# Ledger of designs, part 32: peptides against a protein of PDB entry 4HTP

Target 1, 231 residues: chain A of PDB entry 4HTP
Amino acid sequence: SQTVASHVPFADLCSTLERIQKSKGRAEKIRHFREFLDSWRKFHDALHKNHKDVTDSFYPAMRLILPQLERERMAYGIKETMLAKLYIELLNLPRDGKDALKLLNYRTPTGTHGDAGDFAMIAYFVLKPRCLQKGSLTIQQVNDLLDSIASNNSAKRKDLIKKSLLQLITQSSALEQKWLIRMIIKDLKLGVSQQTIFSVFHNDAAELHNVTTDLEKVCRQLHDPSVGLSD

## One batch from the design tools (peptide; aimed at target 1 P9 D12 L47)

Design b2_p18_6 (made by RFdiffusion4)
Pose (drawn by RFdiffusion4):
Structure b2_p18_6 (pose): chain A 221 residues (1-106, 117-231), chain P 18 residues (1-18)
Amino acid sequence: SQTVASHVPFADLCSTLERIQKSKGRAEKIRHFREFLDSWRKFHDALHKNHKDVTDSFYPAMRLILPQLERERMAYGIKETMLAKLYIELLNLPRDGKDALKLLNYGDFAMIAYFVLKPRCLQKGSLTIQQVNDLLDSIASNNSAKRKDLIKKSLLQLITQSSALEQKWLIRMIIKDLKLGVSQQTIFSVFHNDAAELHNVTTDLEKVCRQLHDPSVGLSD
Amino acid sequence: STEAQEFFETKITELEES
């Protein structure tokens, strides 16, 4: 019943992505990712130490790291133009104000929002990776159920409980373009030698993370 | 070590001591 994702601050995923994006070289981008992946695996073993048929995996994090491969969640129905309106309303921004104009007159949207949010209020987030996933699930379902009010509420939960950095990365996750500077092939290859292959056949991110959880155990086994 | 790595090490230690 327990998951690694319930124990990991979304902030740690975000700080990892930030360092990856910031790194100039490939080797350094891989290093930052590998450290998070390796810690996730060590904690997985400690958490599920004496457990039986464990289905937990790196999937809750991997689906955020490779969001363009997201298949289990339907579309979010979220446009950058409406996030601008949501922030103007939420932050009580005067429309003639400098910050409101930056959002309205839209180095992607996530960065603009980052610069707007950085000097403001909350500096340390509280959400875990699991809670972020649960809320993104509610947003996708409510888009399918045509409930734009429940989408606003769920997104408000995500936004108000998160730091500027988490919000920058959450926006990229929703738009599905992280701009990390490291390819999907590279990310799969760091995770597992066989991961790129398994994803080609299955187009199934959760299956790949679960089946190839152990890096020393290949597809042939 | 990164703060995320230190966090993981702390949580693992707490689980081993439990």

Design b2_p18_6_s1 (made by RFdiffusion4, then SolubleMPNN; from b2_p18_6, 10 letters changed)
Fold by OpenDDE base, seed 5:
Structure b2_p18_6_s1 (fold): chain B 231 residues (1-231), chain A 18 residues (1-18)
Amino acid sequence: as target 1 above (231 residues)
Amino acid sequence: MSAFQKRFEKLIQELEEK
């Protein structure tokens, strides 16, 4: 069936996350998230105008915004070291070169950017001059690839994991990859709490999640901000 | 409007034209 996620570029989510991260105040962070959410809901209504009782919801985006609450996908089995090695190989970086060493030793301050300990930011600066300026993936496609990675990790198929990762990387800008990395590692560094995200999404979202621990159910049942749990 | 908002509006417009 048709989904909003199949029409929304992953780049649009990433640009929103970037704005949230760069915003200094809580109110501004909330505004950026709300604008994206409202646009999503409007598109949902248009897409499903003549179809009642659809299961489509904000879940495909929400699970990327709050990856620590993911319960559907199994573990990726991916750490920073694995990604570092993959990038070195893919970009054909000299192993003893500056960029390779930055990726491998991302915890050690080596540069002027002050990004020590943030692998995603280190990767971003390495990727920026080397990657496509515009990505081509939708949110649906990103989730499909992440599903593949998790499934293949469970099956211990390292070759297929690499294949899916390469597909993600080669079809993503440096900015998109920064956020992909943070989604995989499950640390977005947005500067806004889970509670705030839920509060903006729906007044009853935090409560429903506390009871069910099911992010998809939260997104589906509380898709309409005007319809509460008691209705 | 932000770039993504413009894209969303365009997508909605395309749906309405079908």
Scores: peptide ipSAE 0.436, ipTM 0.911, DockQ to the pose 0.923
OpenDDE base, seeds 1, 2, 3, 4: peptide ipSAE 0.416, 0.420, 0.385, 0.400; ipTM 0.907, 0.907, 0.899, 0.905

Design b2_p18_6_s2 (made by RFdiffusion4, then SolubleMPNN; from b2_p18_6, 8 letters changed)
Fold by OpenDDE base, seed 1:
Structure b2_p18_6_s2 (fold): chain B 231 residues (1-231), chain A 18 residues (1-18)
Amino acid sequence: as target 1 above (231 residues)
Amino acid sequence: MTPEQERFEKLIKELEEK
């Protein structure tokens, strides 16, 4: 069946997340998230106007925004060191060069940016002059590739994991890759709590998640902000 | 309106024109 996620560019989620991260105040961060969510819901209603028993929801986006709550997809088996080595290979960086060393020694403060320990930010600056300016992936396509990575990790198919990672990387901008890395590592650094994200999504979202621990059920059952759990 | 909002509105418009 047709989904909202199949139409929404991954770039649009990433730009929204970037805006949230750069915002200083809680209220401004909330506003940016709410604007994206409201647009998503509006498009959902238009897309499914003539359809009954719709299972589509905000889940494809929510599982990327709150990756630490992912339960459907198994572990990726990917760490910063693996990504560093992959980027060095893919970008043909000299192994003893400045950029390769930045990626490998991401925990050590280098330069004036103060991004020590944030691998995604270090990767961003290395990628920015070397990659596409605009990505081509939808949110659904990103999730499909992440599903493949998790499945192949479980099956110990390292070659296929690399293949899916390369597809993600080669079809993404530096900014999209920054956020993709954070999604894989499960640390978005948005500056807003899980509780805040749930509260903006639906008044009953935190409660339902506490009971079910099922993010998909939360997104599906509480798709309409005006319909509560007791409704 | 943000660029993302504009793209959502475009997607909705395209659906309504079909």
Scores: peptide ipSAE 0.641, ipTM 0.948, DockQ to the pose 0.921
OpenDDE base, seeds 2, 3, 4, 5: peptide ipSAE 0.630, 0.626, 0.628, 0.630; ipTM 0.946, 0.945, 0.945, 0.946

Design b2_p18_6_s3 (made by RFdiffusion4, then SolubleMPNN; from b2_p18_6, 6 letters changed)
Fold by OpenDDE base, seed 1:
Structure b2_p18_6_s3 (fold): chain B 231 residues (1-231), chain A 18 residues (1-18)
Amino acid sequence: as target 1 above (231 residues)
Amino acid sequence: MTEEQLNFEKKIKELEES
C-alpha cells in the first residue's frame, strides 16, 4: 500500500525541523510545523482519494519528530562515540587530526560556535564540506533503515548495523545527517515541547497519548483535526 | 511558500494528472 511517507523526501522534514530550530519564537516554530503537517494531510487526501479505511497517517514523520516516544522500534544501541568512530572511518579522517578529535571530544569546547556537547552540530560542520548537498532518501526509507538497525541491534549483528548506518550516511546531506543523528540519539533540540507538538497536531492528541502511549494510534485516530475522540 | 510546500503541491498535481 502506498504511504505519504514513501513520497516525502527526508530532506523536506529536515528542512522543516531546521526552520523550527532556528525560529526564536514559539509562534513561528508552531507555524513551521503546522505548514508541514497541513501539506502532509493535503497530500494524504489526494493520495488516498479513492481508498477508504487506510491505515496511513502522520506516524512515520511523528515518530521521527518525537523519537523519545518510540515504542514500536527497539533500541538502536548507537551512541555518539560509535558515530564518531564511524565518521572518522568513513571520511578517512586522520585519527589525530582536528576534525576527528572534535568528533571524539564533542563535549569539550574546541571551536568558536559554542556547540559543546551537541554531537550533531559538531558532526554537521565536519560533514558540510565533505557530503552531498542533497540526500535521496524518503521518510519511509529512513524509517526502514532505522527499523533494520534496531532489529539488528537486538540480534547483536554489528556488521549489519554498520551497513544500514552507512546507507543512511552516504545518501544524506550534512544537514540531513545532523537531524538523523538527533533522531537516533532522541534529542531534537527543537525548542518546542511535546505538548506543543501534540496540540498543533490535534487538540485531543496529548490526552489520547497519555492513555494509550501508542503514537501510531494517536496519529491514525486523530488524523483529521476536525474529528475528536468522542466523535 | 516553502520548498517543501512546493514539493507537496507538485506531487499532488502529479496524482491529479495520473
Scores: peptide ipSAE 0.510, ipTM 0.930, DockQ to the pose 0.921
OpenDDE base, seeds 2, 3, 4, 5: peptide ipSAE 0.500, 0.508, 0.501, 0.502; ipTM 0.928, 0.930, 0.929, 0.928; seed 3 fails the geometry check

Design b2_p18_6_s4 (made by RFdiffusion4, then SolubleMPNN; from b2_p18_6, 10 letters changed)
Fold by OpenDDE base, seed 5:
Structure b2_p18_6_s4 (fold): chain B 231 residues (1-231), chain A 18 residues (1-18)
Amino acid sequence: as target 1 above (231 residues)
Amino acid sequence: MTEFQKRFQELIEELEKA
């Protein structure tokens, strides 16, 4: 069955997240999220106009926005050090070079950007002059690759994990990779609370999540903002 | 409109033409 996520570029989610992060006020952050969500819902209605009782929902995006609430995927088994080594290899960075050392020692302040401790930002600046300007992945494809990583981690297939990571990296811009890293590490640094995201999504979302702890159920049952739990 | 909003609108229009 067709899904909204199969049509939406991952870049569009990343640009939205970037706008949210750069926004100073809560109201502006909410506006950016709402605009993306409303667009998603409108497209959903158009895509599924002749099909009732679809299981498609905002879940593919929501699980990337709130990765700490992910319960379907098993652990990725990926840390910053693994990603650093992968980038050094992939980009053929000199091991004793400035960029390699920045990736490996991302916790140590090394420069004027003040990005100490934020591996994703360090990676972004290393990647920006070296990677494609435009990514090609949809939200569905990103989730498929992340599913592959989690399953292969469970199966202890390091070679296949690397393969999926390479697919993510080679088909993503520096900005998209920054957000991918944050999704994998499960820290987006949006400056907006989980409660706020739920409140914008649906008035009953926080309550339903507190009871079920199932993000997919929350997204499916509360897909329509005008239909509550008691309806 | 944002660029993504334009893309969403284009996707909707494509569906309506089919």
Scores: peptide ipSAE 0.439, ipTM 0.918, DockQ to the pose 0.925
OpenDDE base, seeds 1, 2, 3, 4: peptide ipSAE 0.427, 0.237, 0.272, 0.439; ipTM 0.916, 0.850, 0.862, 0.917

Design b2_p18_7 (made by RFdiffusion4)
Pose (drawn by RFdiffusion4):
Structure b2_p18_7 (pose): chain A 221 residues (1-106, 117-231), chain P 18 residues (1-18)
Amino acid sequence: SQTVASHVPFADLCSTLERIQKSKGRAEKIRHFREFLDSWRKFHDALHKNHKDVTDSFYPAMRLILPQLERERMAYGIKETMLAKLYIELLNLPRDGKDALKLLNYGDFAMIAYFVLKPRCLQKGSLTIQQVNDLLDSIASNNSAKRKDLIKKSLLQLITQSSALEQKWLIRMIIKDLKLGVSQQTIFSVFHNDAAELHNVTTDLEKVCRQLHDPSVGLSD
Amino acid sequence: SEFEENQALWQEILAEEQ
């Protein structure tokens, strides 16, 4: 019943992605990712130490790291133009104000929102990776159910409980373009030698994370 | 609580891997 994702602050995922994006070289981008992945694996063993048929995996984090491969969630129905309106309303931004104009007259949208949010209010987030995933699930379902009001409420939960950095990365997760500077092939290859292959045949991110959870155990076994 | 202890363990493991 328990999951690694329920214990990991979304902030730690975000700080990792930030350092990855900020790194100039491939080796350094891989290092930052590998450290998070390795910690996740160590904590997985400690958490599920004496457990039987464990289905938990790196999938809750991997689906956010490779969001373009997201298949389980339907479309979010979220445009940058409406996030701008959501922030103007939420932050009580005067429309003649400098911050409101930056959002309206839209180095992607996530960065503009980052610069707007950084000097404001909350500096430390509270959500776990699991809670972020649960809320993204509600947003995708409510888009399918044509419930734009419930989408606004769920997104408001995500935004107001998160730091500027988490919001920058959450926006990128929703738009599905992280701009990390490291390829999907590279990310799969760091995770597992066989991961790129398994994804080619299955197009299934959760299956790859679960089946190839152990780096020393290959597809042949 | 056990849950808080697990969260602390995560932070420890993460610091060691960094």

Design b2_p18_7_s1 (made by RFdiffusion4, then SolubleMPNN; from b2_p18_7, 6 letters changed)
Fold by OpenDDE base, seed 2:
Structure b2_p18_7_s1 (fold): chain B 231 residues (1-231), chain A 18 residues (1-18)
Amino acid sequence: as target 1 above (231 residues)
Amino acid sequence: SMSEELRKLWQEILAEER
């Protein structure tokens, strides 16, 4: 079935997240999120104009924006050290080289940027001169690959995990990978709270989530900002 | 293709919101 997520580039979500992160004030951060959300809703209406009772919602994006609330897919089993080793291998970095050591020792200050402890930022700078300038993945494809990773982690199929990670990496820009890493680690560092995200999404979103703890249900039932829980 | 048209539509919508 047709979904909004199958047509929205992952790059556009990442661009939005980047804008949010770089924004100083809460109001500006909210504005950037709202711009993306409103675009999503408008596109949804256009895509589904002749269809009633669709299950499509903002959920595919929301679960990437609030990855700590993920309940559908199992744990990825991926940590920074694993990603570091993977990048060293994929990029054919000398193991004792500067870039490899930066990735492995990401908690140690690099002296160049105040990025100590932020693996995603360290990875970004290593990847920037080496990766594609523009990614090709949709939000749906990213979620499919993440589902695959989680499923294969549960099944202890490390080879298939690597395969999916390779696809994510090779089809993503450095910026997209920065955010992908943060999604996997479940720390986006946006500077906005979960409550703020819910409040912008829908007035009743926080309440519904508190009761159900079901992010998909929240996104589906409260897709229309003008329709409340009591309606 | 329909996919290409929809991608263009998305970009147009997104651009209008920004």
Scores: peptide ipSAE 0.681, ipTM 0.951, DockQ to the pose 0.951
OpenDDE base, seeds 1, 3, 4, 5: peptide ipSAE 0.663, 0.665, 0.671, 0.666; ipTM 0.945, 0.947, 0.948, 0.947

Design b2_p18_7_s2 (made by RFdiffusion4, then SolubleMPNN; from b2_p18_7, 8 letters changed)
Fold by OpenDDE base, seed 2:
Structure b2_p18_7_s2 (fold): chain B 231 residues (1-231), chain A 18 residues (1-18)
Amino acid sequence: as target 1 above (231 residues)
Amino acid sequence: SMEEELRKLWREILEEER
């Protein structure tokens, strides 16, 4: 069966997240999230026009926006140091070069941007002149690759983890990789709370999640913003 | 293709909401 996530570019989610992060006020941050959410719901209605009993929901996007609430897939087992080494290898960066050292020593202030301690931002600036301008992955494909990483981590197959990571990296822009890194590390730094995200999604979302701790269930049961838990 | 049309539809929807 078709899903919304199979048609939505990961780039569009990332651009939305970027807009949210760059927004100064809570209201503006909410607006950008709402725009994406409403677009998703509208597309869902169009895609599933003749099919009312679908299990498709906002879950594929929500689990990337709130990665700390992920319960379906196991831990990735990926740290910043692993990614740094991978990028150095993939980009063929000189080990004693400025960019390699930035990645490896991401906690030390060395750059002009003041991004010390934020590996994703450091990676972004290293990747920007070296990567595709626009990625080709859908949200579904990203989730599939992340599932593969988690599964292979559980199976202790580091070679296959690397394979999936390389696929993610080679098909993503620098901006997409910035956000992908933050999703993997489970810290998006959006400047908006989990409660706010839930409140915008549905009035009953926070309550249902508090009881069930099941993000997919929240997204599925509360897919329609006009239908509450008691209905 | 149908896939291309759906991707186009998504783009149109997203742009309309912005």
Scores: peptide ipSAE 0.689, ipTM 0.959, DockQ to the pose 0.953
OpenDDE base, seeds 1, 3, 4, 5: peptide ipSAE 0.680, 0.683, 0.682, 0.689; ipTM 0.957, 0.958, 0.958, 0.959

Design b2_p18_7_s3 (made by RFdiffusion4, then SolubleMPNN; from b2_p18_7, 6 letters changed)
Fold by OpenDDE base, seed 2:
Structure b2_p18_7_s3 (fold): chain B 231 residues (1-231), chain A 18 residues (1-18)
Amino acid sequence: as target 1 above (231 residues)
Amino acid sequence: SMAEELRKLWQEILAEER
């Protein structure tokens, strides 16, 4: 079935997240999120113009924006050290080289950027000169790959986990990978609270989530900002 | 293709909101 997520580039979500992160004020951060959300809703209306009662919602994006609230997908079993080793292998970095050591020792301040402890930022700078300038993945494809990773982690199939990770990496820009890493680690560092994201999404979103703890239900039931819980 | 047209539509919508 047709979904909004199947047509929205992951790059555009990442671009939005980057804008949010770089914004200093709460109002500006909210604006960037709202722009993406409103675009999503408009596209949804266009895509589903002749279809009523679709199950499609903002959920595919929301679960990437609020990955700590993920309840459908099992644990990835991926840590920074695993990613570091993977990148060293994939990029054929010398193990004793500067970039490899940066990835492995990401918690130790080594550079002028003050990115110590933020693996995603360390990875970004290593990847920037080595990766595609523009990725090709949709939000749906990213979620499918993440589902695969989680499923294979549960099944203890490390080889298949690696396969899915490689697909994510090879089809993503450095910027997209930065955000993908943060999604996997479940720390986006956006500078906006969960409450703020919910409040922008829908006035009743926080309440519904507090009761149900079901992010998909929140996104589906409150897809229309003009329709409340009691309507 | 239909997919390409939809991607273009998305980009247009997104551009209008920014």
Scores: peptide ipSAE 0.683, ipTM 0.956, DockQ to the pose 0.978
OpenDDE base, seeds 1, 3, 4, 5: peptide ipSAE 0.674, 0.674, 0.671, 0.681; ipTM 0.953, 0.954, 0.953, 0.956

Design b2_p18_7_s4 (made by RFdiffusion4, then SolubleMPNN; from b2_p18_7, 9 letters changed)
Fold by OpenDDE base, seed 2:
Structure b2_p18_7_s4 (fold): chain B 231 residues (1-231), chain A 18 residues (1-18)
Amino acid sequence: as target 1 above (231 residues)
Amino acid sequence: SAEEALRELWRRILAEER
């Protein structure tokens, strides 16, 4: 079935997240999120103009923006060290080389950037000169690949996990990979709270989530900002 | 194509919001 997520480039979500992160104030961060959300809703209305009672919602994006609230997908089983090793292999980095050591020792200050402890930022700078300038994945495709990773982790199929990771990596820009890493690690460092994200999404979102702990239900039931929980 | 049209629609919508 047609979904908004199947048409929205992952790059556009990442650019939005980047804008949010770079924004200094709460108001500016909110503005960037609202711009993306409103675009999503407008596109949803256009896509589903002749269809009522669709199950499509903002959920595919929301679960990437608030990955710590993920309940549908099992654990990825991926940590920074695993990603470091994968990148070293994939990029054919010398193991004793500067870039490999940066990835492996990401917690150690890198003298040039205050990125100590932020693996995603360290990875970004390693990837920037080596990766595609523009990715090709949709939000739906990213979620499908993440689902695959989680499922295969549960099944202890490391080879298939690697396959899905390779697809994510090879079809993503350095910037997209930065955010993808943060989504996997479940720490986006946006500088905006969960409550703020919910409040911008819908006035009743925080309440509904507190009761149900179901992010998809929140996104589906409160898709229309003009329709309240009590309606 | 229909898919291309939808991609373009998204692009336009997003650009207008930014």
Scores: peptide ipSAE 0.718, ipTM 0.965, DockQ to the pose 0.955
OpenDDE base, seeds 1, 3, 4, 5: peptide ipSAE 0.707, 0.713, 0.714, 0.712; ipTM 0.963, 0.964, 0.964, 0.964

Design b2_p18_8 (made by RFdiffusion4)
Pose (drawn by RFdiffusion4):
Structure b2_p18_8 (pose): chain A 221 residues (1-106, 117-231), chain P 18 residues (1-18)
Amino acid sequence: SQTVASHVPFADLCSTLERIQKSKGRAEKIRHFREFLDSWRKFHDALHKNHKDVTDSFYPAMRLILPQLERERMAYGIKETMLAKLYIELLNLPRDGKDALKLLNYGDFAMIAYFVLKPRCLQKGSLTIQQVNDLLDSIASNNSAKRKDLIKKSLLQLITQSSALEQKWLIRMIIKDLKLGVSQQTIFSVFHNDAAELHNVTTDLEKVCRQLHDPSVGLSD
Amino acid sequence: SIAEEQLDRWLEELEEEE
């Protein structure tokens, strides 16, 4: 019943992605990712130490790292233009004000929002990766159910409980373009030698994470 | 390192829960 994702601050995933994006070289981008992946695996073993048929995996994090491969969740129905309106309303921004104009007159949208949020209020987030996933699930379902009000509420939960950095990365997860500077092939290859292959056949990110959880155990086994 | 510090924090929290 328990999951690694319920124990990992979304902030740690975000700080990892930030360092990855900030790194100039491939080797350094891989290093930052590998450290998070390796810690996730060590904690997985400690958490599920004496457990039986464990289905937990790196999927809750991987689906945020490779969001363009997201298939379980339906479309979010979220445009950058409406996030701008949501922030203007939420932050009580005067429309003639400098911050409101930056959002309205839209180095992607996530960065503009980052610069707007950075000097404000909350500096340390509280959500875990699991809670972020649960809320993204509610947003996708409510888009399908045509409930734009419940989408606003769920997105407000995500935004107001998160730091500027988490929000920058959450926006990018929703738009599905992280701009990390490291390819999907590279990310799969760091995770597991066989991961790129398994994803080609299955188009199934959770299956790949679960089946290839152990890096020393290949597809042939 | 940052990764070691995060892992240690996770493990301490897990021990407290137990």

Design b2_p18_8_s1 (made by RFdiffusion4, then SolubleMPNN; from b2_p18_8, 7 letters changed)
Fold by OpenDDE base, seed 3:
Structure b2_p18_8_s1 (fold): chain B 231 residues (1-231), chain A 18 residues (1-18)
Amino acid sequence: as target 1 above (231 residues)
Amino acid sequence: SEAEEFLERLLQQLKEEE
């Protein structure tokens, strides 16, 4: 079935997240998120104009924006150290070289940019001059690959985990990989609270999530901002 | 925004296909 997520490039979500992160004020952060959400809802209405009772919702995007609230997908089993080793291998970085050491020792303040402890930012700067491929993945495709990683982690199929990671990496820009890493590690560092995200999405979103802890249910039931929980 | 512009283009395409 057609979904909004199958049409929206992952790059567009990442650009939105980048704008939110770079914004200094809460109001500006909210504006960027609201613009993305409003566009999503508008596209949803057009895409599903002739189809009632669709299950499609903002969930595919929301679960990437609030990855710490993920309950459907099992654990990835991926840490910064694993990603560091993977990038060193894929980029053929000298193991004793500056960039390899930056990735492995990402917690040590060795950089001039003050990015100590932020693996995604360190990875971004390593990838930027080396990652020449243009991003081509949709939000749906990213979620499918992440589902594969989680499923294969549960099944202890390390080879298939690596395959899915390689597909994500080789089809993503450096900026997209920065955000993908943060989604996997479950820390986006947006500078806006979960409560704010929910409040912008729907007035009743925080309440419904507090009761159900089901992000998909929140996105589906509260898809229409004009329809409340009591309706 | 880039995302908004993309979605607006897609919306226009859907409208033209109707």
Scores: peptide ipSAE 0.028, ipTM 0.591, DockQ to the pose 0.613
OpenDDE base, seeds 1, 2, 4, 5: peptide ipSAE 0.026, 0.025, 0.024, 0.024; ipTM 0.579, 0.521, 0.503, 0.534; seed 1 fails the geometry check

Design b2_p18_8_s2 (made by RFdiffusion4, then SolubleMPNN; from b2_p18_8, 8 letters changed)
Fold by OpenDDE base, seed 1:
Order: sequence, then C-alpha cells, then structure tokens
Structure b2_p18_8_s2 (fold): chain B 231 residues (1-231), chain A 18 residues (1-18)
Amino acid sequence: as target 1 above (231 residues)
Amino acid sequence: SRADELLERLLKQLEEEK
C-alpha cells in the first residue's frame, strides 16, 4: 500500500530538523516543524484522495522526531563507539589519525568546534568531505532499515546489523547521517520539547499519548488537526 | 515557502508514478 513516508525523502526531514536546530527562538522552531507537518498532511490528502479509512499517518516521521517514545521497535544495541569503529573502517581512516581519534574520543575536545560530547556533529565534519552530497533514502526506507537493525539486534546477528548500517550510511549525505545517528542514539538536540512537538501536531496529542503511550495511535487518531479526541 | 516547494515536488512525483 502507498504511504506518504514512501514518497518523502529522508533528506527533507533532515533538512527540517537542521532548520529547527539552527533556529534560536521557539517560534521559529515551531514554524519549521509546522511547515513540514502541513506539507505532509496535504500530500497525504492528495495521495489518498480516492481511499477512505487508510491507516497511513505521520507516524513514520514522528517516531524519528521523537525516537525516545518508540515502543514498536526494540533497542538497536548501537552506541557511539560502535559507530566510530564502523566509520573508521568504512572510510578507511588511519586508526591513529586525527579523524579516527576524533570519532573515538568524541567526548574530548580536539578541534576548534565546541562539539565535544556530540558524536553526531563530530561525525558530520568527518563525513562532509567524504560522502555523497545528497542521499537517496525515503523515510519509509530508513524506518525499514532501522526495523531490520532492531530485529537483528534482538536476534544477536551483529553481521546483519552492520549490513543495514552500511546501507544507511552509503545512501546518505553527511547531514542525513548526522541526524540518523541522533535518531539511533535517541537524542536529537532540537531545542524544542516533546510537549511542543505534540502541541503543534494536535491539541489533544499529549493527552492521548499520556493515556495510550502509543505514538502510532496518536498519529492516526489525531491525523486531522480539526478533529478532536472527543469527536 | 520551502515547504510548498517540497509539496509541489512530491505532488509532481506522484503524478508521474500514475
């Protein structure tokens, strides 16, 4: 079945997240999120104009924006150290080289940037001169790969986890990888609260989530901002 | 807006896939 997520490039989500992060004011952060959401809803209406009672919703994007609330997908079992080692291998970085050491010792300031402790940012700068300028993955494809990682982690298939990670990495820009890393680690550093995200999505979203703890249900039931929980 | 441009692009792709 057709979904909005199968059409929306992951790059578009990452670009939105980047804008949100770079925005200093709450209002501006909200604006960027709202614009993305509105576009999503409009595309949903167009995509499903001839189909009623679809289960498609903003959930595929929401679960990436609020990865801490993920309940469907199990743990990835991925830490910064694993990613560091993977990048060193993939990029063929000298183990004792500056960039490899930056990745491995990401908590220690080594450069001119105040990015100490932010692995994703450190990775970004290492990747920027070495990777594709534009990725090719859709939001659905990213979620599929993340599902695979979680499933294989549960099954203790480290080789298959690596395979899926390589697929994500090789098909993503440096910017996309920065955000992908943050999604996996479950720390986006957007500077906007969960409550704010929910409030922008729907007035009743926070309440429904508090009761159900089901992010997909929240996204489906409150897909239309004009239809309330009590309706 | 950027969002509008993205939407238009997506809509165009949708039409091309029909």
Scores: peptide ipSAE 0.232, ipTM 0.839, DockQ to the pose 0.972
OpenDDE base, seeds 2, 3, 4, 5: peptide ipSAE 0.200, 0.212, 0.208, 0.230; ipTM 0.823, 0.827, 0.827, 0.845

